Peptides against a protein of PDB entry 5JXT. Designs and how they scored, part 74

Target 1, 319 residues: chain A of PDB entry 5JXT
Amino acid sequence: SLLPKKEINVYIGMSEMQVKWYQKILEKDIDAVNGAGGKRESKTRLLNIVMQLRKCCNHPYLFEGAEPGPPYTTDEHLIYNAGKMVVLDKLLKRIQKQGSRVLIFSQMSRLLDILEDYCVFRGYKYCRIDGSTAHEDRIAAIDEYNKPGSDKFIFLLTTRAGGLGINLTTADIVILYDSDWNPQADLQAMDRAHRIGQTKQVVVYRFVTDNAIEEKVLERAAQKLRLDQLVIQQGRAQVAAKAAANKDELLSMIQHGAEKVFQTKGAFGTMAEKGSQLDDDDIDAILQAGETRTKELNARYEKLGIDDLQKFTSESAYE

## One batch from the design tools (peptide; aimed at target 1 Y61 E67 Y72 T74)

Design b2_p27_6_s3 (made by RFdiffusion4, then SolubleMPNN; from b2_p27_6, 13 letters changed)
Fold by OpenDDE base, seed 4:
Structure b2_p27_6_s3 (fold): chain B 319 residues (1-319), chain A 27 residues (1-27)
Amino acid sequence: as target 1 above (319 residues)
Amino acid sequence: MEEEERRREQKRKWLEENREKLEELNK
């Protein structure tokens, strides 16, 4: 029988470089961040800020002029300049030692380019599929990855490309490097490994930048997923439609952690203490803390009814 | 676009030039 998947949110501090770039993004649009634009602030401008902050949470090299060089190299700086890469690098070593195989999902094809460079740098054999991958090349990559005795350890996918009904049950670990605004897209990604034919316990690691916009993206996605489940159970099809973030919600998401980011002169959390020198105990501590926070998050939404979940979309903008 | 492509090309070239060293370090 297929075992239930284990899902763990992995809360990761920003690197010093990420903090600096996060500050720059906020400073560039400080009037919008402070709500000084009021009713005149465009939803498009706020959505752009959200997108830039999410890029920063993924990797600072997604910005022009952020990458060190020339000369441009692929070295340890690719890892230590992004908190998610530091955790990923340690986690992949553990996963490989366990004889597991891993799917890594992202919303951003440009992040997959960084992850390819990382795979080459670490000597990890990988496959890649994104939105631009030709149909024949997708089939070839899937077949190569799923082949008995395949030496391919990692499969890199965009979440949307992974949603196309492919079978990747030869992997037992799923890393969501970032989250989709639609929680169903992430579920569809997980279901590539968590499907009939899986023989192992599937574990899903969802990377979440701590004290940043990604916490609010996660909360919103969890809320929406619970609401969708309750609407289906109660047969109330009409309630699902209002789930688009309003301006006040977007502003609240942008403001989340912003003050602490401005006050921070270095990295966040474990990244401030150890940087790239995380050991196995540090990873265990991060995973344990993540498991606790994941249980707390789920327990918060399980107790809420449809009416409460609809109100929380409005009230979580005021706390 | 041209600067991003140039950066990507430089990185690819660097990875190719250092491939043997990287393969030795990862054994």
Scores: peptide ipSAE 0.343, ipTM 0.859, DockQ to the pose 0.611
OpenDDE base, seeds 1, 2, 3, 5: peptide ipSAE 0.332, 0.330, 0.337, 0.342; ipTM 0.857, 0.854, 0.863, 0.863

Design b2_p27_6_s4 (made by RFdiffusion4, then SolubleMPNN; from b2_p27_6, 14 letters changed)
Fold by OpenDDE base, seed 3:
Structure b2_p27_6_s4 (fold): chain B 319 residues (1-319), chain A 27 residues (1-27)
Amino acid sequence: as target 1 above (319 residues)
Amino acid sequence: SEAEKERREQRREWLEKNKKKLEEKNK
């Protein structure tokens, strides 16, 4: 029988470089961030800010002029300049020691380029599929990863490319490096490992940058997923959960944690205390805190009806 | 962007140049 998947949100502090770039993004469009544009502010401008903030949460080297160089090198700076990379680096070492195999998903093929360079740097054998990968090369990569006795530890995928019905049940760990706006895309990614033929407990780690826009992306995705589930259960086909955020929702998401980011000198949380020198106890503490916050988040949405979930877009701005 | 492709290419060239050293470090 297939065991139920365990999903844990892993809340990760920004590095000092991420804080600096997050501030810079907010400052560049400060009038829009403060809501001074009102009804005249374009939805496109707000969506652009959201996209830049999400890039910052993933890795600061996604911006021109952030990467040290030339010459551009692959070294420890690729890890310590992004909180998610610091946690990933420690987590992958643990996953490998336990004899697990891992799928890593991202929305950003550009982040997969960084992860590819990281894999080579750490000596992790990997496969890769993204939106540009030819059909034949996708089959070859899947077959190479799934081969009995395969030495491929990591599979790097864009979430959308992973959506193509592929079977990766030879992996038991899934890392969502970032979240899709559509929670169904992330579920489809998890279902590559959590499928008929899986013999292990599937564990899903969802990386979430703490005190940043990604918390609100996660909340919105959880809200939408709960709405979709309730609509299916109640047979109410008409409640098409509005897939696209409105301007006020986007503004609230951009503003979340912004004040604390502006006040912060250095890194956040465990990244401020330990930097890149996380130990196994620090990782256990992060995972335990994440498991607690995941249960709290789920419990918040489980108590809400359809009408409450539809209204919740307005009140979650005040906590 | 073209600048991003160039950064990626330089990182890859560096990795290829240092491949033997990395393989020795990861043994």
Scores: peptide ipSAE 0.419, ipTM 0.895, DockQ to the pose 0.560
OpenDDE base, seeds 1, 2, 4, 5: peptide ipSAE 0.395, 0.400, 0.408, 0.402; ipTM 0.881, 0.883, 0.889, 0.888

Design b2_p27_7 (made by RFdiffusion4; failed a check: the pose's geometry)
Pose (drawn by RFdiffusion4):
Structure b2_p27_7 (pose): chain A 317 residues (1-241, 244-319), chain P 27 residues (1-27)
Amino acid sequence: SLLPKKEINVYIGMSEMQVKWYQKILEKDIDAVNGAGGKRESKTRLLNIVMQLRKCCNHPYLFEGAEPGPPYTTDEHLIYNAGKMVVLDKLLKRIQKQGSRVLIFSQMSRLLDILEDYCVFRGYKYCRIDGSTAHEDRIAAIDEYNKPGSDKFIFLLTTRAGGLGINLTTADIVILYDSDWNPQADLQAMDRAHRIGQTKQVVVYRFVTDNAIEEKVLERAAQKLRLDQLVIQQGRAQVAAAANKDELLSMIQHGAEKVFQTKGAFGTMAEKGSQLDDDDIDAILQAGETRTKELNARYEKLGIDDLQKFTSESAYE
Amino acid sequence: SAIPGGVEEKRRKEREEREEEEKEKRE
């Protein structure tokens, strides 16, 4: 029995420093922010703003010249200058206290570099797979974290790095520092720990910058994730739109017994006998329209799970 | 407590090393 994972959006604000940088990004190209300029502009200008705001929502130190002036130290400012780091510090502290281990995913490798300095600062044992990591390296990194009684606690990965089918069930908590554009990428990262061999409840925390660009980014991915479900659930429809033996058999046998019973004429003919007054015609049309409504209202309301013929139906016996 | 050598300093050192390597390749 594999427990369904708990996925929680943790909505996070921004530090005073992030607001300064957030405003500068929006100011440096305010024209494109207000939707100015021609409609012919290439997608490049707006996408550059998206990248900067994404980096800013992650950590201000991703911008050069942002860390407090030289010389540079690694201290508490690494935590309190990014809203996500403040939430993560207490979250990681609580995670270790309960005997849990955690996989931390990110889109940017430069952010895992910042998380490296954090892990060393707090004394956390950790492993890293980068996507810029050799094959033999990440094999050892997987084994080191999966070793029984492992020294490690945090596993730093990029959402794409490892490839398909790698197993990290020795962790039961997943933290998505930032989200991906395609939902299948984040969903695959969660399934590094949420797969066969996982014994404990998998909990996934997704850091989202509330009232900023990442909240809006998330709604789109949630939509695209909902669209994918509808396509997959309806993937049976085109194969259904020939005829089975039973389908052909049912067409022929339908009402055959009543035909054999009949010596004279059938229904509409036996009761009225090839002569029809106005009243008889009106009853035929009223009974037909009624049947027509009930038939259409029954089938236009159905779903794929009702129309889909099982392959075992071809096993006529 | 503080640990010397922040993220900005590390990145500057890495960039300097890459520029040296590019010069060497060009030569």

Design b2_p27_7_s1 (made by RFdiffusion4, then SolubleMPNN; from b2_p27_7, 14 letters changed)
Fold by OpenDDE base, seed 1:
Structure b2_p27_7_s1 (fold): chain B 319 residues (1-319), chain A 27 residues (1-27)
Amino acid sequence: as target 1 above (319 residues)
Amino acid sequence: KALPGGFEERRRREEERRRRELEEALR
């Protein structure tokens, strides 16, 4: 029988470089961040801020002029300048030592390009598919990954490309490097490993930048998922979960953690304490804390009714 | 050993992939 998947949110502090870039993004549009634009603020402007903040949470090298150089080289700076990369680098060593194989999903093809440079730098053999990959090349990459005795450790996928009904049951670990706005897209991605033919316990690690917009992206995705479940159970098909965040929701998401980000000199959390010097005990502590917060998050939404889940709780970042 | 990389190199590789994919889709 297929074992239930274990899902763990992994809450990760920003690197010093991410904090600096996050501050810079907020400062550039400070009037919009403070809600000073009022009714005149365009939804498009807020969506652009959200997109830049999500890029920052993924990797600062998604921005032009962030990467150190010339000379432009792949080195340890590719890891230590992004909190998610520091955790990923340690976690992948553990996963490999356990004889597991891993799917890494992202919304951003440009992040997969960084992850390719990382894989080459660490000597990890990988496959890649994204939204642009030709059908034949997708088949070839899947077959190369799934073949008996495949030396491919990592499969890099965009979440949407991974959603296309493919079987990747030869992997038992799934890393969601970022989250889709649609929780069903992430479920479809993890179900590539969690399917008939899987012989191992599937573990899903969802990376979430702590004290940043990604926490609110996660909360909104959890709300939507619970709402979708309740709508199906109650037969209330007309409760169109507002697929698109409104302006006030977007503003609240942008404001979340912003004050603490402005007050921070250096990195956040374990990134401030240890930086790239995270050990196996630090990873265990992060995973344990993440498992606790994941249970708390799920328990919060399991108690809510449809009417409560339809209300965006704007927790102001100033409470 | 440090490997060649950087923002511009990744961008170039992405543009080259998209070009090949477009060329293959047009064949």
Scores: peptide ipSAE 0.499, ipTM 0.887, DockQ to the pose 0.421
OpenDDE base, seeds 2, 3, 4, 5: peptide ipSAE 0.371, 0.482, 0.456, 0.462; ipTM 0.816, 0.879, 0.850, 0.853

Design b2_p27_7_s2 (made by RFdiffusion4, then SolubleMPNN; from b2_p27_7, 17 letters changed; failed a check: the pose's geometry)
Amino acid sequence: MALPGGIEERERERRAEEERRRRLEEL

Design b2_p27_7_s3 (made by RFdiffusion4, then SolubleMPNN; from b2_p27_7, 15 letters changed; failed a check: the pose's geometry)
Amino acid sequence: MSLPGGIEERLAERRRREEEEERRRRE

Design b2_p27_8 (made by RFdiffusion4)
Pose (drawn by RFdiffusion4):
Structure b2_p27_8 (pose): chain A 317 residues (1-241, 244-319), chain P 27 residues (1-27)
Amino acid sequence: SLLPKKEINVYIGMSEMQVKWYQKILEKDIDAVNGAGGKRESKTRLLNIVMQLRKCCNHPYLFEGAEPGPPYTTDEHLIYNAGKMVVLDKLLKRIQKQGSRVLIFSQMSRLLDILEDYCVFRGYKYCRIDGSTAHEDRIAAIDEYNKPGSDKFIFLLTTRAGGLGINLTTADIVILYDSDWNPQADLQAMDRAHRIGQTKQVVVYRFVTDNAIEEKVLERAAQKLRLDQLVIQQGRAQVAAAANKDELLSMIQHGAEKVFQTKGAFGTMAEKGSQLDDDDIDAILQAGETRTKELNARYEKLGIDDLQKFTSESAYE
Amino acid sequence: SRDAYSNREEDLPEPDLTHEEIQDLIT
């Protein structure tokens, strides 16, 4: 029995420093922010703003010249200058206290570099797979974290790094520092720890910058994830739109017994006998329209799970 | 003490969105 994973959006604010940088990004190209300029502009200008705001929502130190002036030290400012780091610090502390281990995913390798300095600062044992990591390296990194009684606690990965089918069930908590544009990528990262061999409840925390660009980014991915489900669930429809032996058999046998029983004429003919007054015609049209409504209202309301013929139906016996 | 963080480039994915939808994100 594999427990369904708990996925939680943790909505996070921004530090005072992030607001300064967030405002500068929006100011440096305020024209494009207010939707100015021609409609012919290429997508490049707006996408550059998206990248900067994404970096800003992650950590201000991703911008050169942002970390407090030289010389540079790695201290508490690494935590309190990014809202996500403040929430993560107490979250990671609580995670180790309850005997849990955690996989931390990110889109940007420069952010895992910042998380490396944090792990060394707090004394956390950790592993990293980067996507810019050799094959034999990440094999050892997987094994090190999966070793029985492992020294490690945190596993730093990029959402895409490892590839398909790698197993990290020796962790039961997943933290998505930032989200991906395509929902399958984040969903695959969660299934590093949420797969066969996982014994404990998998909990996934997704850091989202509330009232900023990442909240809006999330809604789109949630929509694209919902669209994918509808396509997959309806993937049986085109194969259904020939005729089975039973389907052909049912068409022939339908009402055949009543035909054999009949010596004279059938229904509409036996009761009225090839002569029809106005009242008889009106009853035929009223009974037909009623049947027509009930038939259409029954089938136009159905779903794929009702129309889909099982392959075992072809096993006529 | 240490040196500054290196400013490197990365190949990151882009959104599969229209121009107006990208604008809505920034607004």

Design b2_p27_8_s1 (made by RFdiffusion4, then SolubleMPNN; from b2_p27_8, 13 letters changed)
Fold by OpenDDE base, seed 1:
Structure b2_p27_8_s1 (fold): chain B 319 residues (1-319), chain A 27 residues (1-27)
Amino acid sequence: as target 1 above (319 residues)
Amino acid sequence: TRGPYPDTEEDLPLPDLSKEELQEIIK
């Protein structure tokens, strides 16, 4: 029988560079961030802020003029300037030593470009597919990854490409480098490894930038997932469809952690303490803390009814 | 020579938007 997936949210502090860029994004639209635009503030403007903040959470080099250069070099700075890359770099070493193979999903194809350069830099053999990959090339990449004795360690995918019903059961680790607004997209990605033919325990690591917009994206996704489950169970199919974030929800998400980000000089959390010098004990601590927070998050939403889940709760786990 | 990694708007993850809202962002 297929073992249940083990899902762990991995809460990761921003690097110093991420904090600086996160501050710049907020400062650029400070009137919108403070709600000073009132009824005149467009939902589109708030969405743009959310999108930029999510880019920052993934990697600061997704912004023009962020990466030092030209010339642009692939070096350790590609790792230490993004908290997620620092954790990924340590985690992949463990995964490889365990004899596991890994799927890495992102919403952003340009982040996969960073991850490709990182794979080359670290000497990791990989496959890649995204939304632009031709159907035949997708099949070829999947077959190359899945073949017996494949030397391909990593499969890089956009979450959209992961939705295509592909079978990647030769991997047992899934890393969601970012989260989709729709939790079903992430589930579909996980189900590429967690399918008939899997022989190992599938472990899913969901990277979440701590004290940032991504916590609220995750909370909203968890809320939506629970709502979708309850709606299916109760036969109330009509309720689930209109869950577009409103202006107030988006504003609340943007404001989450913003004050602390503005007050922060340097990096956050473990990134401030150790940065790129994370050891195995630090990773274990991050994973254990993540497992605890994951259980708490799930337990919060499991107790809520449909009416409660239809209300956006701005209450963070710490308020 | 490696180029920079600036993201494209097409690759940005969007929340579930109405067709009208999506059209407003793409314009």
Scores: peptide ipSAE 0.279, ipTM 0.732, DockQ to the pose 0.212
OpenDDE base, seeds 2, 3, 4, 5: peptide ipSAE 0.050, 0.071, 0.039, 0.282; ipTM 0.566, 0.486, 0.557, 0.740; seeds 2, 5 fail the geometry check

Design b2_p27_8_s2 (made by RFdiffusion4, then SolubleMPNN; from b2_p27_8, 11 letters changed)
Fold by OpenDDE base, seed 4:
Structure b2_p27_8_s2 (fold): chain B 319 residues (1-319), chain A 27 residues (1-27)
Amino acid sequence: as target 1 above (319 residues)
Amino acid sequence: TRGPYPDVEEDLPEPDLSKEEIQEIIK
């Protein structure tokens, strides 16, 4: 029988470089961030800020002129300048040592470009599929990854391209490097490994930048998923899909952790304490803290009814 | 020599894209 998947949110502090870029993004549009734009502030402008903040949470090198250079090198700076890369680098060593194989999903094809360079730098053999990958090349990559005795350790996928019903049950670890606004896209990604033919316990690691917008993206996605589940269970097909995030919700998401980001001189959390020198105990602590926070997050939404979930705003979360 | 990583110009899907809009982006 297929074992239930284990899902763990991995809460990761920003690197010093990410904090600096996150501050710059907020400062550039400070009037919008403070809600000073009033009725004139467009939803589009807030969505653009959200986009830039999510880029920053993934990797600062997703911004033009962020990478140190020229010359541009593939070296340790590719790792230590992004909190998610620091955790990924340690986690992949553990995953490889245990004889597991891993799917890494992202929303951003350009992040996969960084991850390819990282794979080459670390000597990890990989496959890649994104939205631009031709159908024949997708089949070839899947077959190369799934073949008996494949030396391909990592499969890099965009979440959407990975959603296409493919079987990757030869992997037992899934890393969601970022989250989709639609939790169903992430579930579909997980289901590439968590499917008939899987013989191992599937473990899903969801990377979440701590004290940043990604916590609110995750909360919104978890809320939506719970609402969808309850609507299906109650047969209330007419419960209007929660409307697209309004301006106030987007503003609240942007403001989340912003004050602490502005006050921070350096990196966040374990990145401030250890930087790139995370050991196995630090990873265990991060995973354990993540498992606790994941249980707390789930328990929060499990107690809510449909009416509560529909009214639930990010602000009512702290009362 | 590696060049700089280009900026992500790809619009992340807006929150709450319809299933239809998601399917159009996957095509």
Scores: peptide ipSAE 0.315, ipTM 0.679, DockQ to the pose 0.177
OpenDDE base, seeds 1, 2, 3, 5: peptide ipSAE 0.037, 0.075, 0.038, 0.049; ipTM 0.642, 0.539, 0.539, 0.570; seeds 2, 5 fail the geometry check

Design b2_p27_8_s3 (made by RFdiffusion4, then SolubleMPNN; from b2_p27_8, 13 letters changed)
Fold by OpenDDE base, seed 1:
Structure b2_p27_8_s3 (fold): chain B 319 residues (1-319), chain A 27 residues (1-27)
Amino acid sequence: as target 1 above (319 residues)
Amino acid sequence: TRGPYPDVEEDLPLPDLSKEELQEIIK
């Protein structure tokens, strides 16, 4: 029988470089971040800030002029300048040692470009599919990954391109490097490994930048998923209005952790203490803390009814 | 020699944006 998926949110501190870029993004639009624009602040401006903050959470080299150079080198700086890369680098070594194979999903094809360079630098054999991948090349990549005795360890996918009904049950580990605003897109990505033909326990690691906008993206996605489940169970199809995030919700998401980011000199959490020198015990501690926080997050939303979840705008996270 | 990574101009799937809101971000 197919075992249930084990899902763990992995909460990761920003690197020093990420903190500097996160500060710079907030400072550039400080009036919008403070809500000083009032009712005149455009939703588009807030969405642009959200996009830039999410880029920063993934990797600072997604910004023009962030990478040191020329010359531009593929070296350890590609890893230590992004908290998610530091954790990924340690986690992949463990996954490989266990004889597992891994799917890595992102919303950003340009992050996959960084991950390709990282794979080459570490000597990891990989396949790639994104939204630009031709149909024939997609089939070839899937077949190369799934073949018996494949030497391909990693499959790099954009979440939406990987969602297209493919079977990747030859992998047992899924890393969501970032989250989709629609929790169903992430579920569809996980279900590429968690299907009939899977023989192992599927484990899903969801990377979440701690004390940043990504925590609020995750909370909103969890809330939406619970609402969708309750609407299906209660037959109340009309209540599942896909309410687009309003301006006040976007503003609250942008403001989350901003004060602490401005006060921070250097990196956050384990990135401040150890940086790239994370050991196996540090990874175990991060995973254990993540498992606890994941259970707490799920338990929070499981107790809420439809009416509570609909009223659960950003204000009720503080009670 | 590797080149710099270009800035991500790509459509991050933003929360359900109207077509009009999407067009304003892509501009």
Scores: peptide ipSAE 0.339, ipTM 0.719, DockQ to the pose 0.217
OpenDDE base, seeds 2, 3, 4, 5: peptide ipSAE 0.096, 0.053, 0.041, 0.314; ipTM 0.518, 0.531, 0.529, 0.712

Design b2_p27_8_s4 (made by RFdiffusion4, then SolubleMPNN; from b2_p27_8, 11 letters changed)
Fold by OpenDDE base, seed 1:
Order: structure tokens, then sequence, then C-alpha cells
Structure b2_p27_8_s4 (fold): chain B 319 residues (1-319), chain A 27 residues (1-27)
């Protein structure tokens, strides 16, 4: 029988470089971030800020002029300048030692470009599929990855491309490097490994930049998932469509952690304490803390009714 | 040596994508 998947949110601090870029993004649009734009502030402008903040949470090298150079090199700086890469690098070593195989999903094909360079740098054999991958090449990549005795350790996918009904049950670990606004997209990604034919316990690691926009993206996705479940259970399909993030919700998401980011000199959390020198105990602590916070997050939304879930409760994170 | 990574031009999925729009993107 297929074992239930284990899902763990992995809360990761920003690197020093991420903090600096996150500050720059907020400072560039400080009037919008402070809500000073009033009725003139466009939803599009707020969405653009959210997009830039999410880029920063993934990797600072997704911004022009962030990478140190010239010369531009693939080296340890590719890892230590992004909190998610530091955790990924340690986690992948553990996963490989366990004889597991891993799917890595992202919303950003340009992040997959960084992950390809990282795979080459670490000597990890990989496959890649994104939105631009031709149908024949997708089949070939899937077949190569799924081949008995395949030497491909990692499959890199955009979350959307991974949604295309593909079977990757030869992997037992799923890393969501970032989250979709639609929790169904992430579920569909997980279901590439968590499907009939899987013989192992599927473990899903969802990377979440702590004290940043991604925490609010995750909360909103969890809220939406619960709302979708309740709407399906109650037969009220029409209620789900109103979950468009309004300007005030987007503003609240942008403001989340912004004050602490502005006050921070250096990195956050375990990234400030250890940086790239994370050991196995630090990873275990991050995973344990993540498992606890994941349970708390789920328990929060499980208690809410449809009417409560329709109100974006930005306030519930401070109690 | 390599070229620097370009800025991400990809539109992240809008939070507002309807289930229908998402299904169209997945097709």
Amino acid sequence: as target 1 above (319 residues)
Amino acid sequence: TREPYPDVEEDLPEPDLSKEEIQEIIK
C-alpha cells in the first residue's frame, strides 16, 4: 500500500546577501511598502514587489548585478549566498547517503539554471524539465530518470511542468524549493513521486524563507487548500473563486518581517550563527523545528470554518 | 567562467489564477 506522504516545511533564514537585497527591494518601493500610495497604488505594483521578494528568497543571483564578478564562476558562493542553497546542499548529501532520489521543484526556470550549475559543481547527475522542454525531450528525461539503475540522482522541474501527469515514483524525496500560490500545483508536484508504484515513504520538504514574504505565501496557500477542501465537502464550488489576493492582503504580505529585515545586520537565524558551516545537528534542528511549525500551521487552519478562511487573517501569526 | 545569471523575467503565477486558468496552464 502507498504510505502517506510526510510533509515538512523547512524554515530557512536569509543569508547576509539576501537580507541586503530584500532591504533594497523594500527601500526601492518604500512608499508602496508603507501603504503611502493609498488608492493610487496599483495591485500590479504590489504583485511586482511580491515577485521581487520571492526572487530574493530563492536566490539573490536572480537579480542583475547581485553575483560577484567578473569573472563569474560556479563556486561555493553560489551556495552560501542563499539560505535555501545552504540547506539544500546539506540535505542532498544526506538524501544521497540514504540511497534516496529527489525531485526538486521551483516556480522559476532561472532558479533551475542555478541548480543545474550547482549539480555540476557538486557532481550530481540530474535531469531537467521546464515549461520550454519539448514533449519528446520530456519523455526522454523521464525515461532516463526512471530507468532501472539510473545514475540520475536529481530531477529538476518547474512546478507547472511537473504538474503534467508524469510518473516519477522512482524518487522518494520531493523538495519544493519554493511554493505556488495555488496549493494544488504543489500537491500535483508531490503526486509525481507519491503515486501508485511508489515503494518508499515519500518525504516532502517545503523550503520557506523565514521572516519573509514566503511565510505569508505559505499561510495563504494553506488557507486556500483548507477552503478548497471545505468547499468540495460542502458542494459550494462558487465560494473558492473569490480567493484573489486583494491589495491589502498583498501589502500585509510585503510588510511581514520587513521591520526585522531592516533592523538586521547580516544573516537570519541559523544562517547568522553557522552560515555555510551547518552540520548534521543543525539540519536535524531545522527539520525538527519545521515539523513542529508545520503541525501548528495545519492545526490552525483545520479549526477554521469557511467564513473565517475567507477573511485573510494576517493577525493570527502574532498570537 | 560563465555568464552572469539574467534577471528573472518569468511571471510568477498570480495568486488570482482561477482553477480554470490553472487547468489551462497545466494542459
Scores: peptide ipSAE 0.387, ipTM 0.738, DockQ to the pose 0.194
OpenDDE base, seeds 2, 3, 4, 5: peptide ipSAE 0.352, 0.024, 0.370, 0.378; ipTM 0.711, 0.505, 0.723, 0.732; seed 4 fails the geometry check

## One batch from the design tools (peptide; aimed at target 1 L78 I114 D117)

Design b2_p28_2_s2 (made by RFdiffusion4, then SolubleMPNN; its pose is not in this set)
Fold by OpenDDE base, seed 5:
Structure b2_p28_2_s2 (fold): chain B 319 residues (1-319), chain A 28 residues (1-28)
Amino acid sequence: as target 1 above (319 residues)
Amino acid sequence: MLSRLQLREAERAARRAAEEEARRLAEE
């Protein structure tokens, strides 16, 4: 029988560079962040801020002029300038030593470019699929990865490209480098490894930047997932409330952790204490803390009924 | 000085060449 998947949120502090860029993003639109723009702040402006903050949480090199150089180098700076990369780097070493194979999902194809640079730098053999990958190349990459005795350790995928019904049961570890606004997209990504033909315990690591917008993205996704589950259980038609965040929710998400980010000099949490020098004990502590917070998050939403969950899912005004 | 794109392309090319060489050596 297929073993249940284990999912844990991995809460990761920002690097110093991420804090600096996060501050700059907030400062650039400070009037919007403070809600001072009143009724005139376009939902588009807030969505743009959200997108920039999510880029920052993933990697600061997603911004023009952020990468150090010229000369440009593929070196340790690629890792230590993003908290998620620091944790990923240690986690992948552990995963490899265990004889596991890993799928890494992101919403951002440009982040996969950074992850390719990282794979090259560390000597990890990988496959890649994104939304621009030709059908033939996609088949070839899947077949190469799934081949018996394949030397490809990592599969890099955009979450949407990974959702296309492909079988990747030759991997047993899934890393969600970022989360989709739609939790079903992430589930579909997990189900590439967690399906018939899997012989191992599937473990899913969901990376979440701590004290940042990604916590609120995760909370909204968890809320939506619970609502979807309850609607299915009650046999109610999926009110496909495409719960597009309203302006107030977007503003609240942008404001989450902003004060602490402005007050912070340097990195956050374990990234401030250890930076790139995280050891195996630090990783175990992060994973244990993540498992606890994951249980707490799930328990918070398990107690809520449909009516409570719907109050927080603003009606997507489909105009 | 190479752009980031040029660097990435060069690194990809070098890796492909090394993989092809390793394959040739394994077939001999």
Scores: peptide ipSAE 0.375, ipTM 0.841, DockQ to the pose 0.028
OpenDDE base, seeds 1, 2, 3, 4: peptide ipSAE 0.364, 0.188, 0.363, 0.369; ipTM 0.837, 0.772, 0.841, 0.840

